# Ledger of designs, part 69: peptides against a protein of PDB entry 6D0Y

Target 1, 225 residues: chain A of PDB entry 6D0Y
Amino acid sequence: ETEDHLESLICKVGEKSACSLESNLEGLAGVLEADLPNYKSKILRLLCTVARLLPEKLTIYTTLVGLLNARNYNFGGEFVEAMIRQLKESLKANNYNEAVYLVRFLSDLVNCHVIAAPSMVAMFENFVSVTQEEDVPQVRRDWYVYAFLSSLPWVGKELYEKKDAEMDRIFANTESYLKRRQKTHVPMLQVWTADKPHPQEEYLDCLWAQIQKLKKDRWQERHIL

## One batch from the design tools (peptide; made by RFdiffusion4, then SolubleMPNN)

Design b2_p16_1_s2 (from b2_p16_1, 11 letters changed)
Fold by OpenDDE base, seed 4:
Parts: sequence; structure tokens; C-alpha cells
Structure b2_p16_1_s2 (fold): chain B 225 residues (1-225), chain A 16 residues (1-16)
Amino acid sequence: as target 1 above (225 residues)
Amino acid sequence: SMAEIQKAIAELEKLF
């Protein structure tokens, strides 16, 4: 069955091969392109599924989508639309872990030339703007900030290269929010040891510090994740 | 709110 074959190819990409990953991705993109006339919906569904369920292969699948987008621009758009729908569904279902991951995936699609940098900036602007709105629970505000900051390792470099002024504004707003929000950190839970002088930080403050460091390092990670 | 998220998504869509 051809559909089963496509599923196998998509799911197994990036596994051990005699060929380079790049070669395999190009080959797969060619196969998928050829099958789009007959199996577009299936391919879309499969790509969305693996994007959602195989986070360890995030960059593999974003690259694949990028290659497909280059071959068929309309398909790339349809894929993004499908991912946006999935994001909406995740949020409606209160599956915030999946939602955050989807934002990261979308973020990396900027690097793959599937999503325009200005679009992603606009999305992040809207995320951070929630922190300025009234009558919104802090937990929700925190989620938007987390989604934004947590995605920057994948796209921060690209966004600053193209939209530095806008990004600086977003950062300023984020910083302002982080300073004024209530922190749930309980000092009594802190483990202080001479060998571990680093105080326990609230998770968003910690993430913020990490992102600030990443930004300072020009978006180059010192350690391979 | 969901509306805020939808707004964010809408902005992303506007630029395609």
C-alpha cells in the first residue's frame, strides 16, 4: 500500500542510513512532492502527526517541510494552516505542553523559510501583549511569556537579524512584566549548599536569564543540547 | 484568553 509506504518513509526519516540526512531529506521531499497530487491530505496529516508526536525530530521535520515548501509553496501554506489548527485545538483542550511545542515547531519553520520572520514577530508581539491586558490570570500571562521565551532558542537569531527593533520592544515588555508579576518561589524550599551557590530561581526568571545570556552570546549555544 | 491566542494566530496569517 502506497499510503503505508509514505507513512513509513516519513516516520523513519533520520534513522540510520548509508546516506546523509540531507540526502535522505531531499529524496523524501522529492517522493512526497510526486505523490502530492494523489495523497496530499494523507501527507499533510502524517507530517502534522510526526511534528506533534516526535519532538526529538523537530529539526528533521521542519527541514523536510522547508524542502517541500520550496518545491510546492501551496503545500507549505496548507501545512502551516494545519499546524495552526492543531495549536488552536491544543489550547482548547488545555494541552499547554503540546501548544508550547507547536510554537517551537512553528518558530523553527522560520529558519526553514516556511514562515516569514515578520509573521513570527507579530505572533510573539501578541503573546507578550497579553501581559499588558487587564482581567487576565497571571498563569495565562506566564504561559504566553513561556511560549515566547522557550521558542527563542530556535528562532531568536533569525528574528533579531530581520526585526531587531521589534524584538527589543518585545524583550522590554517581557522584562517589565517579569519584574512586576507575582512570584511563587518559596524561600524555605531553597536548598543552599556551599557547593551549589546558585539560588533556586522561579522558572520564568530562570528562563529569562538563560535567554538573556543566549542573546548576549549572539544566539550561539555554548553547549550542544 | 482564547481570543488573544486567535489574535496572535491571525496576525501570523495576515503576513502570509
Scores: peptide ipSAE 0.031, ipTM 0.655, DockQ to the pose 0.016; fails the geometry check
Fold by OpenDDE base, seed 3:
Structure b2_p16_1_s2 (fold): chain B 225 residues (1-225), chain A 16 residues (1-16)
Amino acid sequence: as target 1 above (225 residues)
Amino acid sequence: SMAEIQKAIAELEKLF
């Protein structure tokens, strides 16, 4: 059956093949495009599912969606809408791990030219604006900052190339928040090395430092964050 | 479409 075949193709893309990954993605995009008239809903559901459940294939599926979006712009939009709905549901359900991943996925969709850079900047502006909310737990503020910062490895270069002034403002606001927030330092978690003993760095401060370095390096990743 | 994507993102912003 064609539907079962589509499911297999979508789920198995990026696996070992005699052809290159690029050729397989192009081929699959072509197959999916051809079948959209008859199986759009099924294909949409499948892509949303694998995008959400297979984080190890994030860049594969963002690339696939990018290729498909270039072929069928309407479908690309529908896919993004579905992913945004999923993100909203994850946030409502306080499923922060899924939500962070979805933000990263959406961020890489910017890199794949599915989502416009200004739209992602606006999203991140809203994320960082949460730090200004009154009478909310710090964990909420921290999460949105984390979601923002942790997504920048996928999209920071693109956003700074197109919206540097806006990004600088977001960074300034982020830095300001990080300075005033309560830090969680656990002396017991000190790492002792032969060369230099040091305490475990607070996770957002650490991430901030990593992102600052990445920014300084013109968003050329040298090491895994 | 771009408009649809923009709309979807705008709707997400309402949750912040």
Scores: peptide ipSAE 0.029, ipTM 0.689, DockQ to the pose 0.019
Fold by OpenDDE base, seed 5:
Structure b2_p16_1_s2 (fold): chain B 225 residues (1-225), chain A 16 residues (1-16)
Amino acid sequence: as target 1 above (225 residues)
Amino acid sequence: SMAEIQKAIAELEKLF
């Protein structure tokens, strides 16, 4: 009964309530902390599951893990280990969409003070180093670059604040790769303006341009409504 | 612990 209750609480966090989201997350973190002695494995599994299956609640669950990590440091480490294992399994299963999302989730855990910035930088260095591998398909190189770039909206600010020199090196290597890689142009979905259709840009070049703009804007997302 | 996290990340890096 208690396990079912925990599942309900974790799955429903962020839903409409009389209290603020922050208050609810703090409360839930306290509940989970109290139950760790008896239900650690269950809580770990639940958090890993919702992290994977509910991408729309990414920031909610990373925040929750951050709060819980502040209460129980050992649990935070175990959770990260579990997520890394899941990432490995996703890669082995060729589930690249899930793998990319997991990298993004881990990236946001840096923002929540669960993962140290230097550790994430090291991971991204290794991702971009794949671009230097010989006798591998370009799709593999592209995937790791995509995983890196697509995660920066969540962690780029923090990484540049703490490891600017290392990040600049990663960016330089990324740019170099993007310039030399083969580009495939497929006119699938065209964006139309009032008078002129926009050609579909290659996805990594487009993402790179977006990230460069974000970096220029000091990692502040400006929503133009 | 942070050491465990570092170890986990290092293990992931071996997959590249």
Scores: peptide ipSAE 0.027, ipTM 0.680, DockQ to the pose 0.019
Fold by OpenDDE base, seed 1:
Structure b2_p16_1_s2 (fold): chain B 225 residues (1-225), chain A 16 residues (1-16)
Amino acid sequence: as target 1 above (225 residues)
Amino acid sequence: SMAEIQKAIAELEKLF
């Protein structure tokens, strides 16, 4: 019964309430903290599950984990470890959509003071280093670049504030790769106007341009990427 | 590669 109640509270957080979202999250963090001695494993599993299955609530659950981590640091660590294990499993299963989402989730945990900025930089360094390996399929290289770039809207500001030199190196390596990679042009995706043909930009080049613009705007997002 | 990812993950795990 208590387990069912916890599941309900965790799944429904962020829904319409008379109280603010922040107040509800703080309250839930307190409830979960109190129940950790008896239900740690259950709570851990529930949080991992909703984090994976409810991407529309990413910032809600990262905030919740941040609040809970502040109350119980050991639990926060165990949660991150569980999410990392899930990332490994997703990659092994070739579930790249889940994998990239998990990277974004971990990225936002930096803002919530759950993961240190240097650790996330180290992860991204390793992602981009894959592009420098020989005898690696381009599709895999592209995925790691995509995972890196697509996560920057959530954490780019924080990483540049604390590790600007390292981030610049990662950007330089990324740019170098994007210049030398094979580009795929799909004629069916071309936009044509009466006066000017406009071929659709390659998706990674487009994303790169968007991220560069975001960086120039000091990571203040004007458009949803 | 998986090895590179595992290395990156290991770095994150050092935080805890």
Scores: peptide ipSAE 0.030, ipTM 0.650, DockQ to the pose 0.017

Design b2_p16_1_s3 (from b2_p16_1, 11 letters changed)
Fold by OpenDDE base, seed 4:
Structure b2_p16_1_s3 (fold): chain B 225 residues (1-225), chain A 16 residues (1-16)
Amino acid sequence: as target 1 above (225 residues)
Amino acid sequence: KAAEIAKAIAELEKLF
């Protein structure tokens, strides 16, 4: 049926084709738009599902949603709402692997003109504000910092272009937290590792250093050729 | 949409 066909199209987009990816995405966006009157809920669910379960196609589906959002503004909003709901559910279920990926997905939606930069900044402000919570485990604080930092490769450039002051505040708060948080195992690992050129580093400190470098490089990633 | 997203984010804020 048509619904099954939609599922197939959505799941298979980005696979080998005689046409360009851009052409395929534009075509699919058109097909989906045409079917929204009859299959909006199904399409919404499908897109949410593939967004969650096919991380290898992150940019494909964010782009698709971006194209669809341009065609149907309301649907884009509904999709974002659905993704936020899913993020909330993941957090409530302590499924932090899914949650962090969803944050990255949402981050890339900013580049696709689905989510406004201020909204993403607000989300990250909320995340980093967790570091100021009292009577909560450090693992909670660490996760939200991780979710923030690990998403910046996807959206840091855009956010700093539009909300540099707010981002600087978030960075300052993050840095402050990272300085005062407990680092339980790193000292021991550093003592017992022979890796001098690349000593064992705490994962958030390492990520922070990487992001700071990325920021310094104006969010231009250096690729090994 | 901006309002909807803001609302969604606000709902997320309840988890913090």
Scores: peptide ipSAE 0.040, ipTM 0.752, DockQ to the pose 0.018
Fold by OpenDDE base, seed 2:
Structure b2_p16_1_s3 (fold): chain B 225 residues (1-225), chain A 16 residues (1-16)
Amino acid sequence: as target 1 above (225 residues)
Amino acid sequence: KAAEIAKAIAELEKLF
């Protein structure tokens, strides 16, 4: 496959086709594997790009990377490293929406057997440890908690199956932080909202409640969070 | 790979 053709294939995967998505992904993984000797850097860049710019295809591309990782373990590692670098760059650029999405993407890579559960647990431990930092803005602490919690729909099941004790510790630390953090903006929002039938809830508290419910349901998502 | 990934994760800058 030519470089331009590879770009087309990668960008269009998951679109309307006579074949199943699974078949298309398997086929594409094979094509990409075969072309790695000639186009590794290009393929790596393309996959990173579509992973970042096409959030609607998150599961498609994580699955593709999973299939490719199974074929070429080293490339899978390079991809993960590249995505972590992207996460670093997003944080440096104060692009927190991209950053949180990248965390979610990395989370789903655990399901695709690209990232080991212990590594993801370590990442989340690092995130939640920010809540213990002194003399930092609460918004920083809140963001890392948000990044952790908002990613759990994509990885919570796997992490609790393999690292339940560590996850419980992270949850305990998270809960402790949520109880002690300031919520000064909640009253302000209430001025503009009616108490009934749906009282306004602070966004992290709301997310926490949703995640707790998801956990209680054994990570079987029955509604869109 | 696992060790490298772990290292990369550990080196993640908390820049917010």
Scores: peptide ipSAE 0.042, ipTM 0.752, DockQ to the pose 0.019
Fold by OpenDDE base, seed 3:
Structure b2_p16_1_s3 (fold): chain B 225 residues (1-225), chain A 16 residues (1-16)
Amino acid sequence: as target 1 above (225 residues)
Amino acid sequence: KAAEIAKAIAELEKLF
């Protein structure tokens, strides 16, 4: 049936094809737009599902949503609202790993002209402001910093181009927090050789160093973090 | 803290 067909198209986009990914996404956006009058709720649900469950296709689905948003601005807004609801639900369920991924997904939507840069900056300002709160467990402070830093590979360039002063303030606050926080034992992130072990960095310190390097390289990512 | 995230999300919603 038509619904099964839509599910197949959405789930399989980005797979091996004779056509370019861009062409496939444009074609799919057209198909989905045409079916919105009859299957809006189904399409919305499907897009939310694949966005959440297929993180390896993050940029594919953010691009698709960007194309749909350009065709139907209201639907784009409804999709973002649905993803925000999912983020809220993840937080309520204490599923913070999913929550971090959703923040990253929303971050990439800035590049696709679905979410405004100032809105994302405001979110990150609120995240980092938690580090200044008293009587809050460090694990919660660390989570907000991680959510911020781990999203920057997808949005840092855009945010610095439009809100450099605000981003500098966020970075300064982040650096200050990282210097004063208690270090924790975490799994090894770096390649380790028993014969020549390198000093192990704490996971947030390591991430911070990587982000600083990325920033220094003008957000030109040489490899996926 | 979930409250701060909710505030941040609300800010996003205002500027869609």
Scores: peptide ipSAE 0.038, ipTM 0.712, DockQ to the pose 0.017
Fold by OpenDDE base, seed 1:
Structure b2_p16_1_s3 (fold): chain B 225 residues (1-225), chain A 16 residues (1-16)
Amino acid sequence: as target 1 above (225 residues)
Amino acid sequence: KAAEIAKAIAELEKLF
């Protein structure tokens, strides 16, 4: 394949085909591997772009990167570095929705054997450590906790299987923070029905409860969070 | 790769 075709191939992967998705991904990984000597930079940019801009294809592209990483280990590393740089840029630009998605993407790369579990644990430790910082706005603390918790559906099982003690520590720190953080507006958001009170739970508290349930269920998701 | 990822994580720490 030529450079002119690479964008089309990468963007269209996962679309209707006579072949299985797995077969198509293997084929594409082979094509990309063959073109790396001449088009590494282009391929890297394309993969980063689609990974960032097509969240509906998250698992498709993490799988593709996993397959490509198995073929070219160095490229896999370069891709991860590029994604982390993009995460950094997103944070600098205050694009927090993109940033949290990138964290989820990186999380799923652990399942695809691109990122080691200890590295992801370290990242989450760094995120949750923000809650211990002084003179920092709560919104900042909340965001990093959210980024951590909202990524666990993708990687919680793997991390607890390999780093349970470290994960328990992170959970304990998270729980401690959630108990002491300000949530004074929660009562204002409470909804009371005529027949039954319906107290609204704060979004992080709600997410925490969902993640605790997911953990209890051995990370087997029964409904979308 | 592990070293590179660790480096990338360290760079991210600058934003914390």
Scores: peptide ipSAE 0.039, ipTM 0.750, DockQ to the pose 0.018

Design b2_p16_1_s4 (from b2_p16_1, 11 letters changed)
Fold by OpenDDE base, seed 3:
Structure b2_p16_1_s4 (fold): chain B 225 residues (1-225), chain A 16 residues (1-16)
Amino acid sequence: as target 1 above (225 residues)
Amino acid sequence: KQAEIDKAIAELEKLF
């Protein structure tokens, strides 16, 4: 295999094929495993890149990583380390758009048996603890809450099954923050009129309501969030 | 809380 060929295979997985996605992923995992001795660094970089740049294919690549982890645990660990390092760099650079996708990716890796649930809980505890920081912009606090809440569709069920008490604590802290934070007045959108019975809801409050409903539904999605 | 995040990241890395 060549580096260019590997790039093509990784980037195009999940596209229309005569075979099932699962079959394609198993095949690709086999190819990548075989090429690890020669192209480990390249494969690592490619997977990190697509995880970052192709959020629409998140579940495809988390599944792929899960398959690779099952075949080569050391590579799985190195991949997670690289992703976490990327997340750290993104956060330091205040690249929140990239960071949120990385958090979601890591979240779904729990579901793919790559990351342990307790470690993800610890990360979310640290995220929500940002709400307690003083002398920081609210936008920072809001983002970490957003990153946490918006990742729960991918991992909430697993975390509550294994760490319900800790998750309840995180939820309580989140709720407390949402009640006390300042709400930004947003201009009226075209779809909103004064005559409508329900005014436009603030985005974090809306997300919170959605997640509360999801939790109540035992993390079974019934609608697009 | 960057330090705590770094700690959590480090703990995640220790799993491997």
Scores: peptide ipSAE 0.050, ipTM 0.732, DockQ to the pose 0.017
Fold by OpenDDE base, seed 1:
Structure b2_p16_1_s4 (fold): chain B 225 residues (1-225), chain A 16 residues (1-16)
Amino acid sequence: as target 1 above (225 residues)
Amino acid sequence: KQAEIDKAIAELEKLF
Protein backbone atom coordinates (compact mmCIF):
# COMPACT_ATOMS: atom_id res chain seq x y z
CA GLU B 1 0.00 0.00 0.00
CA THR B 2 2.87 2.32 0.76
CA GLU B 3 4.33 1.41 -2.60
CA ASP B 4 1.10 2.31 -4.32
CA HIS B 5 1.02 5.60 -2.52
CA LEU B 6 4.57 6.38 -3.63
CA GLU B 7 3.63 5.58 -7.19
CA SER B 8 0.74 7.99 -7.03
CA LEU B 9 2.87 10.77 -5.57
CA ILE B 10 5.60 10.33 -8.16
CA CYS B 11 3.21 10.16 -11.10
CA LYS B 12 1.18 13.18 -10.03
CA VAL B 13 3.99 15.56 -9.15
CA GLY B 14 3.81 18.71 -11.22
CA GLU B 15 0.04 18.65 -11.48
CA LYS B 16 -2.11 21.59 -10.42
CA SER B 17 -1.50 22.53 -6.80
CA ALA B 18 -1.86 25.41 -4.40
CA CYS B 19 1.87 25.19 -3.72
CA SER B 20 4.74 25.96 -6.05
CA LEU B 21 6.27 23.20 -8.11
CA GLU B 22 9.58 23.69 -6.31
CA SER B 23 7.89 23.27 -2.95
CA ASN B 24 6.10 20.14 -4.09
CA LEU B 25 9.30 18.64 -5.45
CA GLU B 26 11.17 19.39 -2.25
CA GLY B 27 8.38 17.81 -0.24
CA LEU B 28 8.30 14.72 -2.41
CA ALA B 29 12.07 14.39 -2.22
CA GLY B 30 11.76 14.37 1.55
CA VAL B 31 9.10 11.68 1.47
CA LEU B 32 11.13 9.52 -0.88
CA GLU B 33 14.29 9.99 1.17
CA ALA B 34 12.50 8.74 4.26
CA ASP B 35 11.36 5.62 2.41
CA LEU B 36 14.66 4.78 0.72
CA PRO B 37 15.80 2.42 3.48
CA ASN B 38 12.78 0.21 2.85
CA TYR B 39 11.77 0.91 -0.74
CA LYS B 40 14.90 1.99 -2.62
CA SER B 41 14.48 -0.55 -5.41
CA LYS B 42 10.83 0.31 -5.87
CA ILE B 43 11.54 4.04 -5.93
CA LEU B 44 14.32 3.55 -8.47
CA ARG B 45 12.04 1.54 -10.71
CA LEU B 46 9.21 4.04 -10.40
CA LEU B 47 11.41 6.99 -11.25
CA CYS B 48 12.91 5.15 -14.19
CA THR B 49 9.43 4.29 -15.43
CA VAL B 50 8.00 7.80 -15.23
CA ALA B 51 11.17 9.18 -16.78
CA ARG B 52 10.60 6.95 -19.80
CA LEU B 53 6.83 7.22 -20.07
CA LEU B 54 6.29 10.91 -19.30
CA PRO B 55 8.65 12.87 -21.55
CA GLU B 56 6.56 16.01 -21.03
CA LYS B 57 7.76 16.03 -17.41
CA LEU B 58 11.47 15.69 -18.19
CA THR B 59 12.61 18.71 -16.19
CA ILE B 60 10.31 17.85 -13.30
CA TYR B 61 11.80 14.41 -12.83
CA THR B 62 15.41 15.43 -13.45
CA THR B 63 14.93 18.09 -10.78
CA LEU B 64 13.38 15.55 -8.43
CA VAL B 65 16.30 13.18 -8.93
CA GLY B 66 18.68 16.06 -8.34
CA LEU B 67 16.96 16.97 -5.08
CA LEU B 68 16.93 13.37 -3.93
CA ASN B 69 20.58 12.96 -4.87
CA ALA B 70 21.41 15.97 -2.71
CA ARG B 71 19.73 14.23 0.23
CA ASN B 72 21.10 10.77 -0.51
CA TYR B 73 24.41 11.00 -2.30
CA ASN B 74 24.42 7.42 -3.58
CA PHE B 75 20.95 7.58 -5.08
CA GLY B 76 21.94 9.58 -8.13
CA GLY B 77 24.56 7.06 -9.15
CA GLU B 78 22.20 4.14 -8.75
CA PHE B 79 19.54 5.94 -10.74
CA VAL B 80 21.94 6.78 -13.55
CA GLU B 81 23.04 3.16 -13.68
CA ALA B 82 19.42 2.12 -14.04
CA MET B 83 18.85 4.66 -16.80
CA ILE B 84 21.95 3.53 -18.66
CA ARG B 85 20.73 -0.06 -18.46
CA GLN B 86 17.42 1.11 -19.86
CA LEU B 87 19.20 2.95 -22.65
CA LYS B 88 21.04 -0.24 -23.53
CA GLU B 89 17.78 -2.17 -23.59
CA SER B 90 16.13 0.47 -25.77
CA LEU B 91 18.96 0.32 -28.28
CA LYS B 92 18.87 -3.48 -28.33
CA ALA B 93 15.13 -3.36 -28.95
CA ASN B 94 15.57 -0.76 -31.72
CA ASN B 95 13.43 1.68 -29.75
CA TYR B 96 15.29 4.73 -30.95
CA ASN B 97 12.68 7.26 -29.84
CA GLU B 98 12.98 6.11 -26.25
CA ALA B 99 16.74 5.93 -26.57
CA VAL B 100 17.14 9.53 -27.74
CA TYR B 101 14.84 10.73 -24.99
CA LEU B 102 16.92 8.89 -22.40
CA VAL B 103 20.03 10.63 -23.72
CA ARG B 104 18.28 13.99 -23.33
CA PHE B 105 17.20 13.03 -19.82
CA LEU B 106 20.74 12.10 -18.85
CA SER B 107 21.94 15.35 -20.40
CA ASP B 108 19.65 17.41 -18.19
CA LEU B 109 20.87 15.49 -15.14
CA VAL B 110 24.15 17.34 -15.59
CA ASN B 111 22.31 20.57 -14.81
CA CYS B 112 20.80 18.92 -11.74
CA HIS B 113 24.23 18.03 -10.35
CA VAL B 114 23.70 14.29 -10.76
CA ILE B 115 26.08 13.65 -13.65
CA ALA B 116 29.45 15.35 -13.95
CA ALA B 117 30.21 17.26 -17.14
CA PRO B 118 33.27 15.13 -17.98
CA SER B 119 31.15 11.99 -17.89
CA MET B 120 28.64 13.43 -20.32
CA VAL B 121 31.45 14.57 -22.60
CA ALA B 122 32.79 11.03 -22.56
CA MET B 123 29.38 9.70 -23.56
CA PHE B 124 29.15 12.12 -26.47
CA GLU B 125 32.68 11.27 -27.55
CA ASN B 126 31.57 7.66 -27.72
CA PHE B 127 28.51 8.61 -29.76
CA VAL B 128 30.44 10.64 -32.30
CA SER B 129 33.12 7.95 -32.54
CA VAL B 130 30.49 5.75 -34.21
CA THR B 131 30.82 8.00 -37.26
CA GLN B 132 34.31 6.59 -37.73
CA GLU B 133 33.12 3.01 -37.99
CA GLU B 134 33.60 1.67 -41.51
CA ASP B 135 31.23 -1.25 -42.04
CA VAL B 136 28.05 0.10 -40.47
CA PRO B 137 24.94 1.59 -42.07
CA GLN B 138 24.88 5.37 -42.36
CA VAL B 139 21.52 5.40 -40.56
CA ARG B 140 23.31 4.15 -37.45
CA ARG B 141 25.96 6.85 -37.66
CA ASP B 142 23.30 9.47 -38.33
CA TRP B 143 21.29 8.43 -35.28
CA TYR B 144 24.18 8.89 -32.86
CA VAL B 145 24.94 12.30 -34.33
CA TYR B 146 21.27 13.17 -34.00
CA ALA B 147 21.20 11.97 -30.38
CA PHE B 148 24.24 14.10 -29.60
CA LEU B 149 23.12 17.28 -31.36
CA SER B 150 19.51 17.10 -30.19
CA SER B 151 20.66 16.84 -26.56
CA LEU B 152 22.85 19.95 -26.64
CA PRO B 153 20.00 22.39 -25.95
CA TRP B 154 19.87 20.85 -22.47
CA VAL B 155 23.55 20.62 -21.67
CA GLY B 156 25.68 22.41 -24.28
CA LYS B 157 26.26 25.49 -22.14
CA GLU B 158 27.52 23.51 -19.16
CA LEU B 159 29.77 21.28 -21.25
CA TYR B 160 31.39 24.17 -23.09
CA GLU B 161 31.98 26.04 -19.86
CA LYS B 162 33.85 23.11 -18.35
CA LYS B 163 35.20 21.13 -21.32
CA ASP B 164 35.48 23.55 -24.22
CA ALA B 165 38.51 21.91 -25.85
CA GLU B 166 36.95 18.45 -25.81
CA MET B 167 33.64 19.81 -27.10
CA ASP B 168 35.42 21.60 -29.93
CA ARG B 169 37.00 18.31 -30.97
CA ILE B 170 33.61 16.60 -30.93
CA PHE B 171 32.15 19.43 -33.01
CA ALA B 172 34.99 19.22 -35.51
CA ASN B 173 34.49 15.48 -35.90
CA THR B 174 30.75 15.98 -36.29
CA GLU B 175 31.22 18.66 -38.92
CA SER B 176 33.65 16.48 -40.82
CA TYR B 177 31.18 13.61 -40.83
CA LEU B 178 28.29 15.79 -41.97
CA LYS B 179 30.33 17.00 -44.93
CA ARG B 180 31.19 13.52 -46.17
CA ARG B 181 27.94 11.65 -45.49
CA GLN B 182 25.43 10.93 -48.23
CA LYS B 183 22.55 13.36 -48.30
CA THR B 184 19.09 12.37 -49.40
CA HIS B 185 17.09 15.04 -51.15
CA VAL B 186 13.43 14.24 -50.81
CA PRO B 187 11.11 16.72 -52.46
CA MET B 188 8.76 18.16 -49.90
CA LEU B 189 5.65 20.21 -50.41
CA GLN B 190 6.59 23.85 -50.46
CA VAL B 191 4.23 25.88 -48.33
CA TRP B 192 5.69 29.14 -49.52
CA THR B 193 4.24 30.41 -52.75
CA ALA B 194 7.05 32.79 -53.51
CA ASP B 195 8.73 33.68 -56.75
CA LYS B 196 11.93 32.23 -55.37
CA PRO B 197 11.98 28.59 -54.41
CA HIS B 198 12.48 27.90 -50.73
CA PRO B 199 15.76 26.07 -50.27
CA GLN B 200 15.35 22.65 -48.73
CA GLU B 201 17.90 21.49 -46.20
CA GLU B 202 18.63 17.96 -45.06
CA TYR B 203 17.45 17.31 -41.50
CA LEU B 204 20.88 16.75 -39.91
CA ASP B 205 22.34 19.73 -41.75
CA CYS B 206 19.42 21.78 -40.50
CA LEU B 207 19.93 20.59 -36.93
CA TRP B 208 23.64 21.29 -37.19
CA ALA B 209 22.97 24.84 -38.33
CA GLN B 210 20.53 25.34 -35.45
CA ILE B 211 23.03 24.07 -32.90
CA GLN B 212 25.80 26.25 -34.31
CA LYS B 213 23.49 29.24 -34.00
CA LEU B 214 22.62 28.23 -30.45
CA LYS B 215 26.31 27.97 -29.61
CA LYS B 216 26.94 31.40 -31.11
CA ASP B 217 24.13 32.78 -28.96
CA ARG B 218 25.86 31.36 -25.86
CA TRP B 219 23.26 28.62 -25.62
CA GLN B 220 20.44 31.07 -25.00
CA GLU B 221 17.47 29.94 -27.04
CA ARG B 222 15.51 32.53 -28.95
CA HIS B 223 13.08 29.90 -30.13
CA ILE B 224 12.49 26.25 -29.39
CA LEU B 225 14.23 23.97 -31.84
CA LYS A 1 28.74 7.78 -7.23
CA GLN A 2 31.07 9.08 -9.91
CA ALA A 3 32.78 5.72 -10.26
CA GLU A 4 29.44 4.02 -10.76
CA ILE A 5 28.40 6.54 -13.39
CA ASP A 6 31.68 6.17 -15.24
CA LYS A 7 31.32 2.41 -15.16
CA ALA A 8 27.79 2.64 -16.50
CA ILE A 9 28.91 4.91 -19.33
CA ALA A 10 31.75 2.55 -20.13
CA GLU A 11 29.26 -0.29 -20.47
CA LEU A 12 27.47 1.64 -23.21
CA GLU A 13 30.62 1.46 -25.31
CA LYS A 14 29.99 -2.23 -25.77
CA LEU A 15 26.87 -1.43 -27.77
CA PHE A 16 28.59 0.90 -30.20
Scores: peptide ipSAE 0.120, ipTM 0.809, DockQ to the pose 0.019
Fold by OpenDDE base, seed 2:
Structure b2_p16_1_s4 (fold): chain B 225 residues (1-225), chain A 16 residues (1-16)
Amino acid sequence: as target 1 above (225 residues)
Amino acid sequence: KQAEIDKAIAELEKLF
């Protein structure tokens, strides 16, 4: 396959096809594996790019990486390292929206057997440990908590199945931080709602409540039809 | 590779 063709295949995976998504992913994984000797760097860059820029295809590309990892473990590891480097770059560039998405992507890689559950737990422990840092902006502490909580829809089930005690500790630390942090309350704009005026719930508190509910529901998301 | 990944992950908290 040519580089241009590989790009097309990678970018278009998941689109409507006569074949199932699973078969397409297996096929693509096979193609990519075969081309690694000649195009490893290009394939790596392409996968990192689409993983970063196409959030709507998160599970497609995590699955693809999982399949590739099963075929070529070294490449899987190299991909994760590249993604972590990208995460670092995003953080350094203050691109926190991209950064949080990358954390979510890495989180879903646990489900694809690319990242071990203990490693992800360790990452989240490190994130939540930032809440203990002194003399730093609260926004730093808030972001890492947000990154942790907002990733749990993708990996919470797996982590609690394998590391429930550790996760409970992380949750306890998170809860403790959320209780003591400074909160900003903004009234709801009545021009957009007919409801009684009430303060908007603080975004992290809201997220925390959502995650607690998700946890209570055994990490099963209810899809709205 | 796992050790390298873990190391890279551990360094993230130093950023921001």
Scores: peptide ipSAE 0.118, ipTM 0.811, DockQ to the pose 0.018; fails the geometry check
Fold by OpenDDE base, seed 5:
Structure b2_p16_1_s4 (fold): chain B 225 residues (1-225), chain A 16 residues (1-16)
Amino acid sequence: as target 1 above (225 residues)
Amino acid sequence: KQAEIDKAIAELEKLF
């Protein structure tokens, strides 16, 4: 009964309420904290599940985990470990869409003071290092670059504030890779209804350009990537 | 906590 109730509370957080989202999250964090002595494993599993299955609520659940981590320091670590295990499983199962989302989730946990900036930098260094691997398909190298770049909207600002030199190195390595990788030729599609047609770009080059623009704009997002 | 997190992150290298 209590377990079902917890599941309901966790799944429904962020829905319309008379109270603010922040207030609701604080309240839920308090409830979860109180139940940790008896239901830690269940709560951990629930949070991992919603983190994985509800990408539209990414920032809600990262915030919740952040609040809970502030209340219970040990739980934050256990949660991150669980998420990393899930990431490993996703990669092993070739579930790359889930994997990239998990990377984004972990990235946003840096903003919530659950994961330290240096740790996230280390993760991204590992990702970009894949580009240097020999006898590996380009699609694999491309995916790790994609996972890195596509996560920067959530964590780029924080990482550059705290680890700018290391991030610059990662960027340089990424740029170098993007210049030397093979690009697939695709027919250019033009929207003839628009007065100002935009040329079609290769997806990673396009993403790179977007991230560079975001960086130039001091990580102030003006458009959805 | 931080040490455990770092260890967990480092273990991802085994999948690369």
Scores: peptide ipSAE 0.119, ipTM 0.809, DockQ to the pose 0.019

